# Peptides against a protein of PDB entry 4M9S, part 115

Target 1, 135 residues: chain A of PDB entry 4M9S
Amino acid sequence: SRGLVGVECITPYSYKSLAMALQRCVEVLSDEDRSALAFAVVMPPGVDIPVKLWSCVIPVDICSNEEEQLDDEVADRLKRLSKRGALLSGKRMPVLTFKIDHIIHMFLKHVVDAQTIANGISILEQRLLEIGNNN

## One batch from the design tools (peptide; made by RFdiffusion4, then SolubleMPNN)

Design b1_p27_6_s2 (from b1_p27_6, 15 letters changed)
Fold by OpenDDE base, seed 1:
Structure b1_p27_6_s2 (fold): chain B 135 residues (1-135), chain A 27 residues (1-27)
Amino acid sequence: as target 1 above (135 residues)
Amino acid sequence: EEEERRKIVQQALAGLDESLAKLRERE
């Protein structure tokens, strides 16, 4: 399965201390990691999401058609995000999951482009249907 | 392990449906 094409996150400047700190954190990310973070906005905050579901929305431009490789690449990106200012929280057991915090999610709602959010939702729903039909 | 994995996926999907509905309503 081909990953999503990366979309840039819009980070307007804010004089609020927390927003400024998060903005700085986003600015130092690679384009790929920033895109992954942007699409994390479609995930429910406070919920442990398996990597398989993350792979439905996280953009991976360069990956083999092997689903296993896609999941590994997505996991690596999410792991990097978890190490950068606790943007995500990773859990390895019982299964590998990542969770977005409410505060981070709220921030993303304000800085991620509305069209990106809409597209992310649409793509996620489509891919979930495909997974459901294949089972 | 597979059963636990399925449970986690189902919980995630339940959360997703609600969250996605809320996000769509805001647009």
Scores: peptide ipSAE 0.421, ipTM 0.881, DockQ to the pose 0.032; fails the geometry check
Fold by OpenDDE base, seed 5:
Order: sequence, then structure tokens, then C-alpha cells
Structure b1_p27_6_s2 (fold): chain B 135 residues (1-135), chain A 27 residues (1-27)
Amino acid sequence: as target 1 above (135 residues)
Amino acid sequence: EEEERRKIVQQALAGLDESLAKLRERE
């Protein structure tokens, strides 16, 4: 998936300074972290999302066969994103969650590739169905 | 802790449905 690779900042923001700042933050990310950020667009803005749900959409190419280690790897990526400005907000209690802000979400909706968004939705829905069937 | 986690997941899922619907309409 292209994710945010090669994406130019095209936003309806009247405040060019904010868009430029966000673009700069995205550009300095690793390819893996930038991909994770791209898929964050499928999450509802302003909602604390548990790592388990993030793991349903965040692509991880190299991980242990253990499910617990997958969540840890996803959490590490999200933690790095949370340290880059206001991209994500992490909360440790009562459970580890991450939240995307409305402004960031709006930014992503305009810059993330349409195919990436579609794929993210499809993957998330599929994995949620699988989780539901196992419960 | 498990009960709290379950509640948070349920809240997240409720918000997710609405968000996904909006994203689909934009495509």
C-alpha cells in the first residue's frame, strides 16, 4: 500500500502553518510509522481506541507468532507517533489506548491515498468479524 | 480490568461504525 508515501500536503486548511507543520511531522517519520499513521484514518476521531483494535488495522510485517507480541509492536509504533507533536494521544489507564484528534483525522482524510483508506476499512472489518466469531 | 476493557472496546466500536459509514460515503 502507498499509505502516505509521496503524499503532498493538500488540505482545505485555511491555516497554512498548521498544514505545513503536520506535513513536516509526517515527512520525518519512518516508513513503518508513516504507514501506521495512514491507517489511523479509519479510526473515529476523538475516541480512545484500545491497542487491540489498532492492531486490527495497523500493518506489521515483522512480528512474533505470539499475539501478545503483535500488540506490543503496534503499541510501540503508536507510542512513537504520540511523541511526534499531536499526531496521537496515548492513555495508559485504565487500559492502554490511543486517540486521533479531529484536526489530524481531517488532515489524513485529504492526504491518505483512497486505496489505502479502502483497504484499511476492509481489513478492519474482516478482522473484527474474526474476533467476533471467536468470542 | 477486563470489564473496563470490554466497555472501552464497546464504546470504540460504536464510534467506529459511524466513522466508517462517513468514510464510505466520501468515496
Scores: peptide ipSAE 0.424, ipTM 0.883, DockQ to the pose 0.032; fails the geometry check
Fold by OpenDDE base, seed 4:
Structure b1_p27_6_s2 (fold): chain B 135 residues (1-135), chain A 27 residues (1-27)
Amino acid sequence: as target 1 above (135 residues)
Amino acid sequence: EEEERRKIVQQALAGLDESLAKLRERE
């Protein structure tokens, strides 16, 4: 799938067993969920990120441009990822947020290709600008 | 609480800016 370089991951990751486990988790994801996970690399690790901001970087193919629908679809993807081990941590209160752990983020930095990272940054910056201009 | 929500968003944005800056510096 787009964003993750290969099935076989050779990384300088210090936690080899964890890296292998994470690789297996990634391999069983759908293409859409794997793409969402790849773009999570642009998020700051250890920070509770509201779904609205996640929606600025997570690709959505099917939903309309309605913000609520986009947020719902993104939330569903992130929820699925949060159910798969230590990929994401979800929090419902006071607002729905998702957080990527430092370890997972470090893993992603090594397995996500540079082009995907660059694209994610560009997309996020563009959409944040749009949000800012609409306010 | 709306104020708490705003605070969370602001914190997230601040963290995001920092993260993006770090990613850019590494490239």
Scores: peptide ipSAE 0.421, ipTM 0.880, DockQ to the pose 0.030; fails the geometry check
Fold by OpenDDE base, seed 3:
Structure b1_p27_6_s2 (fold): chain B 135 residues (1-135), chain A 27 residues (1-27)
Amino acid sequence: as target 1 above (135 residues)
Amino acid sequence: EEEERRKIVQQALAGLDESLAKLRERE
């Protein structure tokens, strides 16, 4: 599915219709995929984000602490989101990245609660610090 | 290929810093 990046002019009607469509897409997601989508709000819109950085904020319940397995699970979730209503746009080359478009990001800012956003920021900052210390 | 990968990561990190700053101002 093509992302919403190409929309230059949005009427109030178009926005409402899009919001309804997005809400419908969100409602049919699993709890895990919906959670992943919620935390996507902390990412900058329109930027190709490597899976490794997504893994810093996307919650994964896995027994293994192996980074490779974590990245694979996160990638699978993001792939599912990209296939459903163009919630994300994925690129495989040169590296696997996903981006959220401005319209989807704006939607998430309105529907994701402030506490979840704050938690996402805190989690991301903590993980980035850990990565930085290991370098 | 490695240079391109590095550029993508750097761009992502730069964008992230800006976004986090904006989100913190909202809090």
Scores: peptide ipSAE 0.420, ipTM 0.880, DockQ to the pose 0.031; fails the geometry check

Design b1_p27_6_s3 (from b1_p27_6, 14 letters changed)
Fold by OpenDDE base, seed 4:
Structure b1_p27_6_s3 (fold): chain B 135 residues (1-135), chain A 27 residues (1-27)
Amino acid sequence: as target 1 above (135 residues)
Amino acid sequence: DLEELRRIVQQALEGLRRSLAELRERE
């Protein structure tokens, strides 16, 4: 009777190992994509957020002031982030949305500059108020 | 629903602000 060696599921990814892996993923991003990822920290984790709301906080420098181009550019950045492992999760139907996972959010909360977080909060709050007043 | 999303986001922001304040106090 070979005793079932209880595979203690040592979560192979120690918090340290996961953090290191995520750090490597962040380091290879372009400056623009890295910036977008940083501001993702202000979004509620585990919630599918439409691109329109992402566009409120993701900094985009576009030649044209066309709102449609803004959303497209933001979407492109978020799509690239979603292709980098578990950074973001995208859904196309019924509406294009992106979601930040709790684990990624916790990581960002500790590594993103505090001033950046504060600025992102302020920006999003202001934009939400504007949206609320226009509806 | 946009209103619901707005509410969810606003609540999350409030929580994040509190967390950020706590972190800054420790530094």
Scores: peptide ipSAE 0.457, ipTM 0.865, DockQ to the pose 0.045; fails the geometry check
Fold by OpenDDE base, seed 3:
Structure b1_p27_6_s3 (fold): chain B 135 residues (1-135), chain A 27 residues (1-27)
Amino acid sequence: as target 1 above (135 residues)
Amino acid sequence: DLEELRRIVQQALEGLRRSLAELRERE
């Protein structure tokens, strides 16, 4: 299955307690939210990313293909993640954005399945090209 | 600025791809 690797990760963190805390935070997430977190690894750390770009990579099962509904569902997931151990930082104004910090990003690089990362990169690259061509 | 944001993201993706390749080589 795609997503976070269930194997205990040896991290380069000097603070083992932080790694343990992050692991615990991941374990208590729903499968859906954990999947969203996994794909957050493809975002540049320390950058406020609008929900529109998040929606390009976060997998959502929705009945409607409308972008607005997709964005809302993605936003809800990201909001939940932002409330769980500071996995993400959200800003509501002027535009709703979410940011992954360097510490979390580094953690994800080691615990997310390599194929998931590769797929996420490809998907986001394709979506960015499409957005660029359509604008 | 969407154009600048796209540039930043694309550059980061290139870096991540390189990092991923290095990780795969270690496995």
Scores: peptide ipSAE 0.455, ipTM 0.864, DockQ to the pose 0.043
Fold by OpenDDE base, seed 5:
Structure b1_p27_6_s3 (fold): chain B 135 residues (1-135), chain A 27 residues (1-27)
Amino acid sequence: as target 1 above (135 residues)
Amino acid sequence: DLEELRRIVQQALEGLRRSLAELRERE
């Protein structure tokens, strides 16, 4: 995946200072965490999303085929992102969820590579269909 | 539940796709 593009967020709102701060936060992330953050753009902002759904789009290379192991690895990445300022917010109860705020989402929409966003949408749509058919 | 959440996510994805198309037209 192409991941994040180092371009400033162009928004109708005067968030220049916030955009600069967010850009700095993104730059200090590891490649893996930055990739995870890029794909967070496909999630609906302001919604508590279970780790299971995050695992549909967050790229993880694991040796184990266990679904629980996949969720654990994804959760670890999201936890790290939640500790990096206001990138994500986590909630443990009743189910472990993570949420992206509208401002962060708007930032990502303008700085994440367009093809990455398109691919993420397609992947998530496909995974959701599969989950729906299996339930 | 998961089914309701799935519908919410799917609707949001459609909106994002439209927004993405608009952004590409400006580039």
Scores: peptide ipSAE 0.457, ipTM 0.864, DockQ to the pose 0.044
Fold by OpenDDE base, seed 1:
Structure b1_p27_6_s3 (fold): chain B 135 residues (1-135), chain A 27 residues (1-27)
Amino acid sequence: as target 1 above (135 residues)
Amino acid sequence: DLEELRRIVQQALEGLRRSLAELRERE
């Protein structure tokens, strides 16, 4: 499956009382990393997710159509997020995976634009069906 | 393994959709 191309993500920070420190962390991110973080809201919290599944929803605009390059670019973004305020947790073995924590997920659920969340859900559902049919 | 993971993710998405609907109703 291919990641999202040309998708903009807006995070309005609607909840001022929840995790102000996290809001500051999000504000200093690059546009690309912030978009990646926003779409992380569609992943189940507390579950180690392979990069292959992340690539279904993380927007990548400049990467080539090669699947290997797509996964590498997605992995790089997720790695950067994992180094900033523990936004994500990475695991390299046996397979490279990333996990969103419950607290971060709850934060994102309230600050990420509702339409972005809805679109992310729809896209991931479709990609999962395609993967299932191809296996 | 992959099938189980897919089911977990799909179930979580259903829950998230319900949560999203509830949030929209409150706004």
Scores: peptide ipSAE 0.457, ipTM 0.862, DockQ to the pose 0.043

Design b1_p27_6_s4 (from b1_p27_6, 12 letters changed)
Fold by OpenDDE base, seed 5:
Structure b1_p27_6_s4 (fold): chain B 135 residues (1-135), chain A 27 residues (1-27)
Amino acid sequence: as target 1 above (135 residues)
Amino acid sequence: EEEERKRLVERALEGLRRSLAELEERE
C-alpha cells in the first residue's frame, strides 16, 4: 500500500513511545481509514477544518453524484479516526469539523510516503482552485 | 448556519494555503 511506510526515525524517547503507540493504532485500521489518515498530513495542524475541505483530499469511491453523500462518507471515516486513539478531534457545532494535532501531524510527515504527500497537495490545490472559482 | 459555514471554510482555506506553501518549501 502506497500510503504509509514504516519508517524508523531518530526521535526523543517520548516521541518514540508515542510513535510506537500511533503505529499500533494505524496497523489496526482498515485500508480505507488508513488512507484517509495518510492524506491528513496535507492539512494544517491545530486547525478546525470543515468536512467539505477534507473531502477534497480523502479518496472516496462515489456511488452517487450527490455532494452530500460524499461528505457523509468522508465524515464517517473521520469519525472513526477520531474514536481510535484520538487521531483526530471532531466538533459538531457550528459546523462539523475535524482537527489534526501537531504531534500526530509530525508523526504522519515521517511515515507517509513522499509521493502520497505530493499527490495530496496537488489534489488539494486543484480542488481549492475549483472551489474558489465557483464562489 | 450557512454564513458561519462559509466563514469557517474561508478561514480554513487561508490556513491551508499557508501550510501548503510551508510543506512545498520543506520538500
Scores: peptide ipSAE 0.118, ipTM 0.698, DockQ to the pose 0.031
Fold by OpenDDE base, seed 1:
Structure b1_p27_6_s4 (fold): chain B 135 residues (1-135), chain A 27 residues (1-27)
Amino acid sequence: as target 1 above (135 residues)
Amino acid sequence: EEEERKRLVERALEGLRRSLAELEERE
């Protein structure tokens, strides 16, 4: 299945040094990468999440509907985010996972639109049910 | 490798379900 439709909304954050730095990092991202980062807010911070689960909430509208290609595209976006101010932390072994830091997660909770968060949670819940039923 | 991946996914799923429940209670 294809990923979510790309939706992101970034609200100005408080004028603190860290917040300003993060805001600048977000502003220079591509629309696709920024959208991926926005939906990362629905993930629990500090947890290594497999790419398969990230693909449940990361918007992908261009790549093939094939699951393998979807995961690859999601992985590429997450890799770029991990290289951009350490917005995410990636691990390759034992399986490819990505983790959002508590500080970044807290930032996202304040700058990502509430509707986006709510939608992301709803979609993730739905996808998790589907995965659970197919396991 | 595949079995290990499946185990990690299952573990993460359980964690996510708990986290989502907590978020729904707060928002």
Scores: peptide ipSAE 0.108, ipTM 0.689, DockQ to the pose 0.032
Fold by OpenDDE base, seed 4:
Structure b1_p27_6_s4 (fold): chain B 135 residues (1-135), chain A 27 residues (1-27)
Amino acid sequence: as target 1 above (135 residues)
Amino acid sequence: EEEERKRLVERALEGLRRSLAELEERE
């Protein structure tokens, strides 16, 4: 009996319903959390990313001078996103990480402005180079 | 804990760099 690879054919209907549900989730977010979610599109889907790396792309108001406070603020935003519609998945051990799912990533890729994506990638690349040089 | 954190960050960085390079090649 060749196991029918249950290709759950995501019916166009399921996609539309999911998109609508996600859109509703996005609409109820604060401006800050919505911005954070938008920049999540630059992260590779399905990968556990440490908060420190999220902090490279999530825009935080410059008024908080300490890097540690910036990471905490970013973590709080990501935690809120993880609780709301499971937009992200968080892990606490061994290090606090967050992961964007492929479905959410695909949604963001279609709804986030192309310029925002390009800017986010550029910023991330620059920050990664800086981190790499300090190690 | 700090060493493990460092290793995870390094692995994630390497993954991100590869992903970014792939995205740039597709444009």
Scores: peptide ipSAE 0.101, ipTM 0.675, DockQ to the pose 0.031
Fold by OpenDDE base, seed 3:
Structure b1_p27_6_s4 (fold): chain B 135 residues (1-135), chain A 27 residues (1-27)
Amino acid sequence: as target 1 above (135 residues)
Amino acid sequence: EEEERKRLVERALEGLRRSLAELEERE
């Protein structure tokens, strides 16, 4: 796990410096990876989420509608995010999961627009209902 | 391994549903 869980913010200056560093990391992302990061705000922080559930909210344009291909593309994006400023924490065992840290989540809540958040929640709710009905 | 994957997905789904319900109540 490469998250920021152990980071202590004891001064406003430290928090500001961290925010600036995160902003720099976000600015160098591709449009696709930045979009994926934005939608991570709808996930509960500090929870290991399987890639299958990430694929419900991460927008991906693929030629095939097969779940395996979707999961692979989503996983690649999340892996890139985990390597840049510890934006996410990846875990391979027992299954591939990704976790957003509380600090990163708070950052995203502040910088992602309200409409994007609302859309992400709506999409996730719809996809969860579909999965639930198929089980 | 597949059974463990299914269990993790189910657990995560339950957690997400609860979280979403709470967010809807806040609006």
Scores: peptide ipSAE 0.101, ipTM 0.676, DockQ to the pose 0.029

Design b1_p27_7_s3
Fold by OpenDDE base, seed 3:
Structure b1_p27_7_s3 (fold): chain B 135 residues (1-135), chain A 27 residues (1-27)
Amino acid sequence: as target 1 above (135 residues)
Amino acid sequence: SEEEERRRREEREREEAERLEELEELL
C-alpha cells in the first residue's frame, strides 16, 4: 500500500519552534533512550511497527541472548519515549507496536549522524534477511 | 569544492532513501 505522501505544509516558524522543543526533549533523555530514538530514523514514518522489528535495530546491552528479554527492554525504552514529548505512539492491541510520526522522523533525519543512519539501515537489512531465511 | 560536497551529500541522501524504500517493502 503506497502511503499517501501528505504534503505537511509546515510554516518555517512552526518548524523552528517544534525543532527547538524536540531538541530540548532529546537533551533530557538518558543516553540509552537517546540512542533508541536515533535508530528510530531507520523505521518508516507513520507505520505501526511491531516491537520485534524495533528490537532488530535498538542497541541493548543485554548479557543474555534471550529474545524475550530483548523485546521487553526495547519495549520499555519505546514506552519511555512515547511518554516523553509524544516522540512515539504506542498501541498495545492486537500486538504491541510503536510508530514514529513524520514530523519527528524529519527532525531525526536532520540531527542523527549520517554514519548512524547508514549503520542502522545495514543492521535492519541484515536482521530482516536472517528472519526471512529462518522462516 | 563546496558544490562537490553538496552533490556528494545529495547523492548519499538519495541512496539512503532508496535503501529505506526497499526496506519498507520487506516489512
Scores: peptide ipSAE 0.196, ipTM 0.733, DockQ to the pose 0.016
Fold by OpenDDE base, seed 5:
Formats: C-alpha cells, structure tokens, sequence
Structure b1_p27_7_s3 (fold): chain B 135 residues (1-135), chain A 27 residues (1-27)
C-alpha cells in the first residue's frame, strides 16, 4: 500500500535515529496495522480519542456491520500499535481511548502519503457530520 | 521548475495543516 513513503527526513541526528527506529517498527507491522497507523495522522496529537472516533477513519474489513464489532476490531489494532514501540497510549477508564504522541504524529506527517492524509481528513469530516446530525 | 515544485509542496502541506487544525476544533 502507498500509505507510507520512506522519506529521508533532513532532521537533526537525534531525530534521524528516532525516525530510523520508528521506520523499523513500521516495517514489521502487518499491512492492516500499518494502514491503521497511517490514518492516525489525522487525529490531534496528545488527545485521548475515543475508539468510536478512531473507527471513523481506521479501515476495517469485518463480516458484520455491528458497531460493537467494528469498535472491537479497531480497538484490537490500536492495542497492537500501543504494544509496539509505544506508538499509541491507551486508557480504559472511563471510556476506552487511545492517544498519539506528538513525536509519532510529527513522524507520520513526514512519511504518510499526502493523498492518504487528504482522504483520511475527508472521511473523518464526513463521519463527524453524520454523527452530529444523528444527535 | 524545482522551485515551483517546492512551492506546490509547501502549499499542500499548509493546506493539510489548516484542515487538520479545523478537524481538531470539531473533535
């Protein structure tokens, strides 16, 4: 998938080392988990985002249209990402949330394809409007 | 030109940053 382009970032040595470490972490992901990580770029960094909002942008292939199963599958992907290189931080109370760190978010802005970012933004905007109209 | 391609990249990156900021206000 064209989602992550290996961009040589012109950054300080410390940032290059971190970027190289993050690149290695990304390379060992499944295609599904890598896609989930790519779409995390559209989320605000440092904010605890409910799984329901993550499910608006994370691409999931599930056999059922049940919202609970969608949220569970998305949560499982995000949990896998949280266990690998501290890419995300999860909280269980009061609601299951995940947060992307500023450093990881900055990395993603440089390596995620511009079309993927644009598509993710458009999908999230549309889903938020649908949620807002149903409340 | 390479300069025109650079300017177009910087413009796209700015537009994407503005759209991301607008989304953060909606969340």
Amino acid sequence: as target 1 above (135 residues)
Amino acid sequence: SEEEERRRREEREREEAERLEELEELL
Scores: peptide ipSAE 0.204, ipTM 0.733, DockQ to the pose 0.017
Fold by OpenDDE base, seed 1:
Structure b1_p27_7_s3 (fold): chain B 135 residues (1-135), chain A 27 residues (1-27)
Amino acid sequence: as target 1 above (135 residues)
Amino acid sequence: SEEEERRRREEREREEAERLEELEELL
C-alpha cells in the first residue's frame, strides 16, 4: 500500500510578497492537493520527474488495489498543482513528468514540517531501492 | 539553551541536506 499520512504545512511566514502569495495559494488547496505539494519537497528542483517516482511519495487514499489507478490519481493531483500558481510544470512527452521550480522548492523547505521532510526522504529512498532491486 | 537549540537545528538541516543530495543521486 502506497498510502502516506496527510501532512499539514507550517505557515510561520509573516514575511513579504512572494511567501505571502505562495501561502495564500497553499491555503486554498484541498487537503489532498496540499499534502501532495508538501511531499514535493523531497524531489530535486528543476528536474523532470516521471509520475511513477512522484507516486512513491504522494499520499493517496487507496480506494482500489490497482497500481495503475494510483498513478492516474497522482497525475491528476500534480496536474491541478501545475494549473494553480505555477506550483509545478508538466511535460507529456515522451513520458508524463512533473518538475518543481527552485523558488517553490525553497519555499517548501521552510514551511513543510521537518518530520514530514525526513519521512518523505525515507519513503522515497525505500521505494527507489525496491524499484532498483526489481530491475 | 538558545545556543543548543540553534546547534540542533543546524545539525538537522545539514543531515536533511545530505540525505536530499544522496536522494538526487538515486534518481
Scores: peptide ipSAE 0.198, ipTM 0.732, DockQ to the pose 0.016
Fold by OpenDDE base, seed 2:
Structure b1_p27_7_s3 (fold): chain B 135 residues (1-135), chain A 27 residues (1-27)
Amino acid sequence: as target 1 above (135 residues)
Amino acid sequence: SEEEERRRREEREREEAERLEELEELL
């Protein structure tokens, strides 16, 4: 089960107008979508990342052990984030990918809890090693 | 002290940045 319990996003600072707008966008998210956004901080900004790699770090509470259903649920969360304040951008061709912008990524580095960032990095590193060994 | 807490925060932020950079090289 890849269910990481929902992570609280801690907003320590009243940032300038853009960061305040982003904070308001984060506050109105569901706990699941907020957790997905928090773990987006471990992805390299400005890169089109396939849904399969997003599914390595995005916490999903209840899904079947089928990888395809996990990817679909992750894709739905990322699609919701892409529709809300342009937090992510999605491409469908040639493969479904999502990208985090540099500004959003920089915001997340300051507002996501340090332990969450550290855990997300460790999880992604482990999953990449597993993928690399299976190819 | 407040200065020690600041130094510990700056060190953690540096370590996180280094780990993120290493991760970007793996992707």
Scores: peptide ipSAE 0.199, ipTM 0.731, DockQ to the pose 0.017

Design b1_p27_8_s4 (from b1_p27_8, 12 letters changed)
Fold by OpenDDE base, seed 5:
Structure b1_p27_8_s4 (fold): chain B 135 residues (1-135), chain A 27 residues (1-27)
Amino acid sequence: as target 1 above (135 residues)
Amino acid sequence: KEEELKKLLEEIDKRMKEVLEFLKELE
């Protein structure tokens, strides 16, 4: 299943130019970065979210099970997304966080595959339970 | 499929609330 349906304009946007601009931004992403963006659909928009929580929904294949390496890889992906237009906004103080805008989030809700949404929900649920049990 | 998507979007809203609650606990 494709994470993002980049070809079909299913967006409720009255401004075709914005939808086209967003589609173009998505199309030029790497497969990994595009996947990360797709899974951002399950995160609340307009909230500064620490990298640790982003790592709960962004799938990363790493050779090491070290949490620091996972967070670093996720952070790198989010940094790349933040450099591509208004996809994400990053803050370094007091803790490294990233925020998805409401407009971008609304776009994702209409173009991300149902299967990706379902997977993201399942992964997030599992990871949040694990973190809650360990704290 | 349309109804399924609607249910998934409702589930997203539920999970978003859980994330917000978790962030509150970190404060």
Scores: peptide ipSAE 0.266, ipTM 0.790, DockQ to the pose 0.031
Fold by OpenDDE base, seed 3:
Structure b1_p27_8_s4 (fold): chain B 135 residues (1-135), chain A 27 residues (1-27)
Amino acid sequence: as target 1 above (135 residues)
Amino acid sequence: KEEELKKLLEEIDKRMKEVLEFLKELE
């Protein structure tokens, strides 16, 4: 599944209006950008995360497995998300990082399907092990 | 179904902690 397709946001929270706005923002995203947003659910909210770690969970179909190319494509997706409804916040210095807000993260926890969550967890686990073993 | 989702969310929390630990190791 593509994580966010066809899921209506039902929230008991006081941020109902914000949830509706977020839903509208999600609906206008491309499939690729929406997928990237869905996998952000496995990242800790409120933390500046370097693109290298984002690349561990965001699925990218590239011809090369070179990390630099992967990071560039991931960065482009995250940048687009940061411009659309401020779904993410980016920082360029000292290193390129992106941060997901707590409210947006909470939204994702309610709307991302269980299979996507499970896949994201599995992918992140695998990639972290690989990075840890190679460092 | 709800219990399964709860377990997944707990697993997310575990992985998030690992991410934070990894960030500390990079410093």
Scores: peptide ipSAE 0.260, ipTM 0.785, DockQ to the pose 0.031
Fold by OpenDDE base, seed 1:
Structure b1_p27_8_s4 (fold): chain B 135 residues (1-135), chain A 27 residues (1-27)
Amino acid sequence: as target 1 above (135 residues)
Amino acid sequence: KEEELKKLLEEIDKRMKEVLEFLKELE
């Protein structure tokens, strides 16, 4: 149950059926994929974001020195999410990117717990600083 | 609790802007 509070969510949606459908999609996810989806709340919606940036916030249990493997694992998670009720949309050309729609993002803003949001912000901030220093 | 969440959401907006700026640099 980490990251997403599915039981007592406040939805701004006018259509209750949409919120219910999204909840069902989230409930059938593995803990790992659900966690990845939760952290998508810190990404700007409606923007094609390269896997490199997604990897800054999606937690993966691999060695930090294996950057290429990190991107592959993150990509696999995001691909699975894209197949689950179109939670994300992916593009392969020219670079592999994933986009979260405004509707899904709005849903996440209301159901992701505050601690996960805080952690995601902190992690993203740290990783962006690291990338900036390496340029 | 509600105020805390509001502050976090504002922080998300700031981070999103940083991501957007970074994307512009990659173009």
Scores: peptide ipSAE 0.267, ipTM 0.792, DockQ to the pose 0.031
Fold by OpenDDE base, seed 2:
Structure b1_p27_8_s4 (fold): chain B 135 residues (1-135), chain A 27 residues (1-27)
Amino acid sequence: as target 1 above (135 residues)
Amino acid sequence: KEEELKKLLEEIDKRMKEVLEFLKELE
């Protein structure tokens, strides 16, 4: 699945002009970056989220078994998203984090396909349990 | 489909709370 609806959808989103602009921004993304954005729907908006947590849900093709390399790839995708229409905002200090705004998050709730949402929830649930048990 | 989406959104809210609690523990 594409993760995000590839066609314009009728939504109850109050900011119609903004929604249209966001759709255009999404359409010009690569498939990989668009997929990453779709999975951001499961993250809490307005919160600086460490890359480690993003890496729990962002799908990355296996380039290495090293966690550090996986985090780097995720970070690169999130950085690209931060450069496109304020989809995300990055912060380097004190820790590298990325944040999704409430408005963008609300948009994603309406345009991300149900299967992607379900997958993201499932993956996040599993990873959070694993992290929690290891701490 | 509408009911399915509603359920998914509720689940998102639940998971987001868990993420927030986890972040608080890191502070």
Scores: peptide ipSAE 0.266, ipTM 0.792, DockQ to the pose 0.032

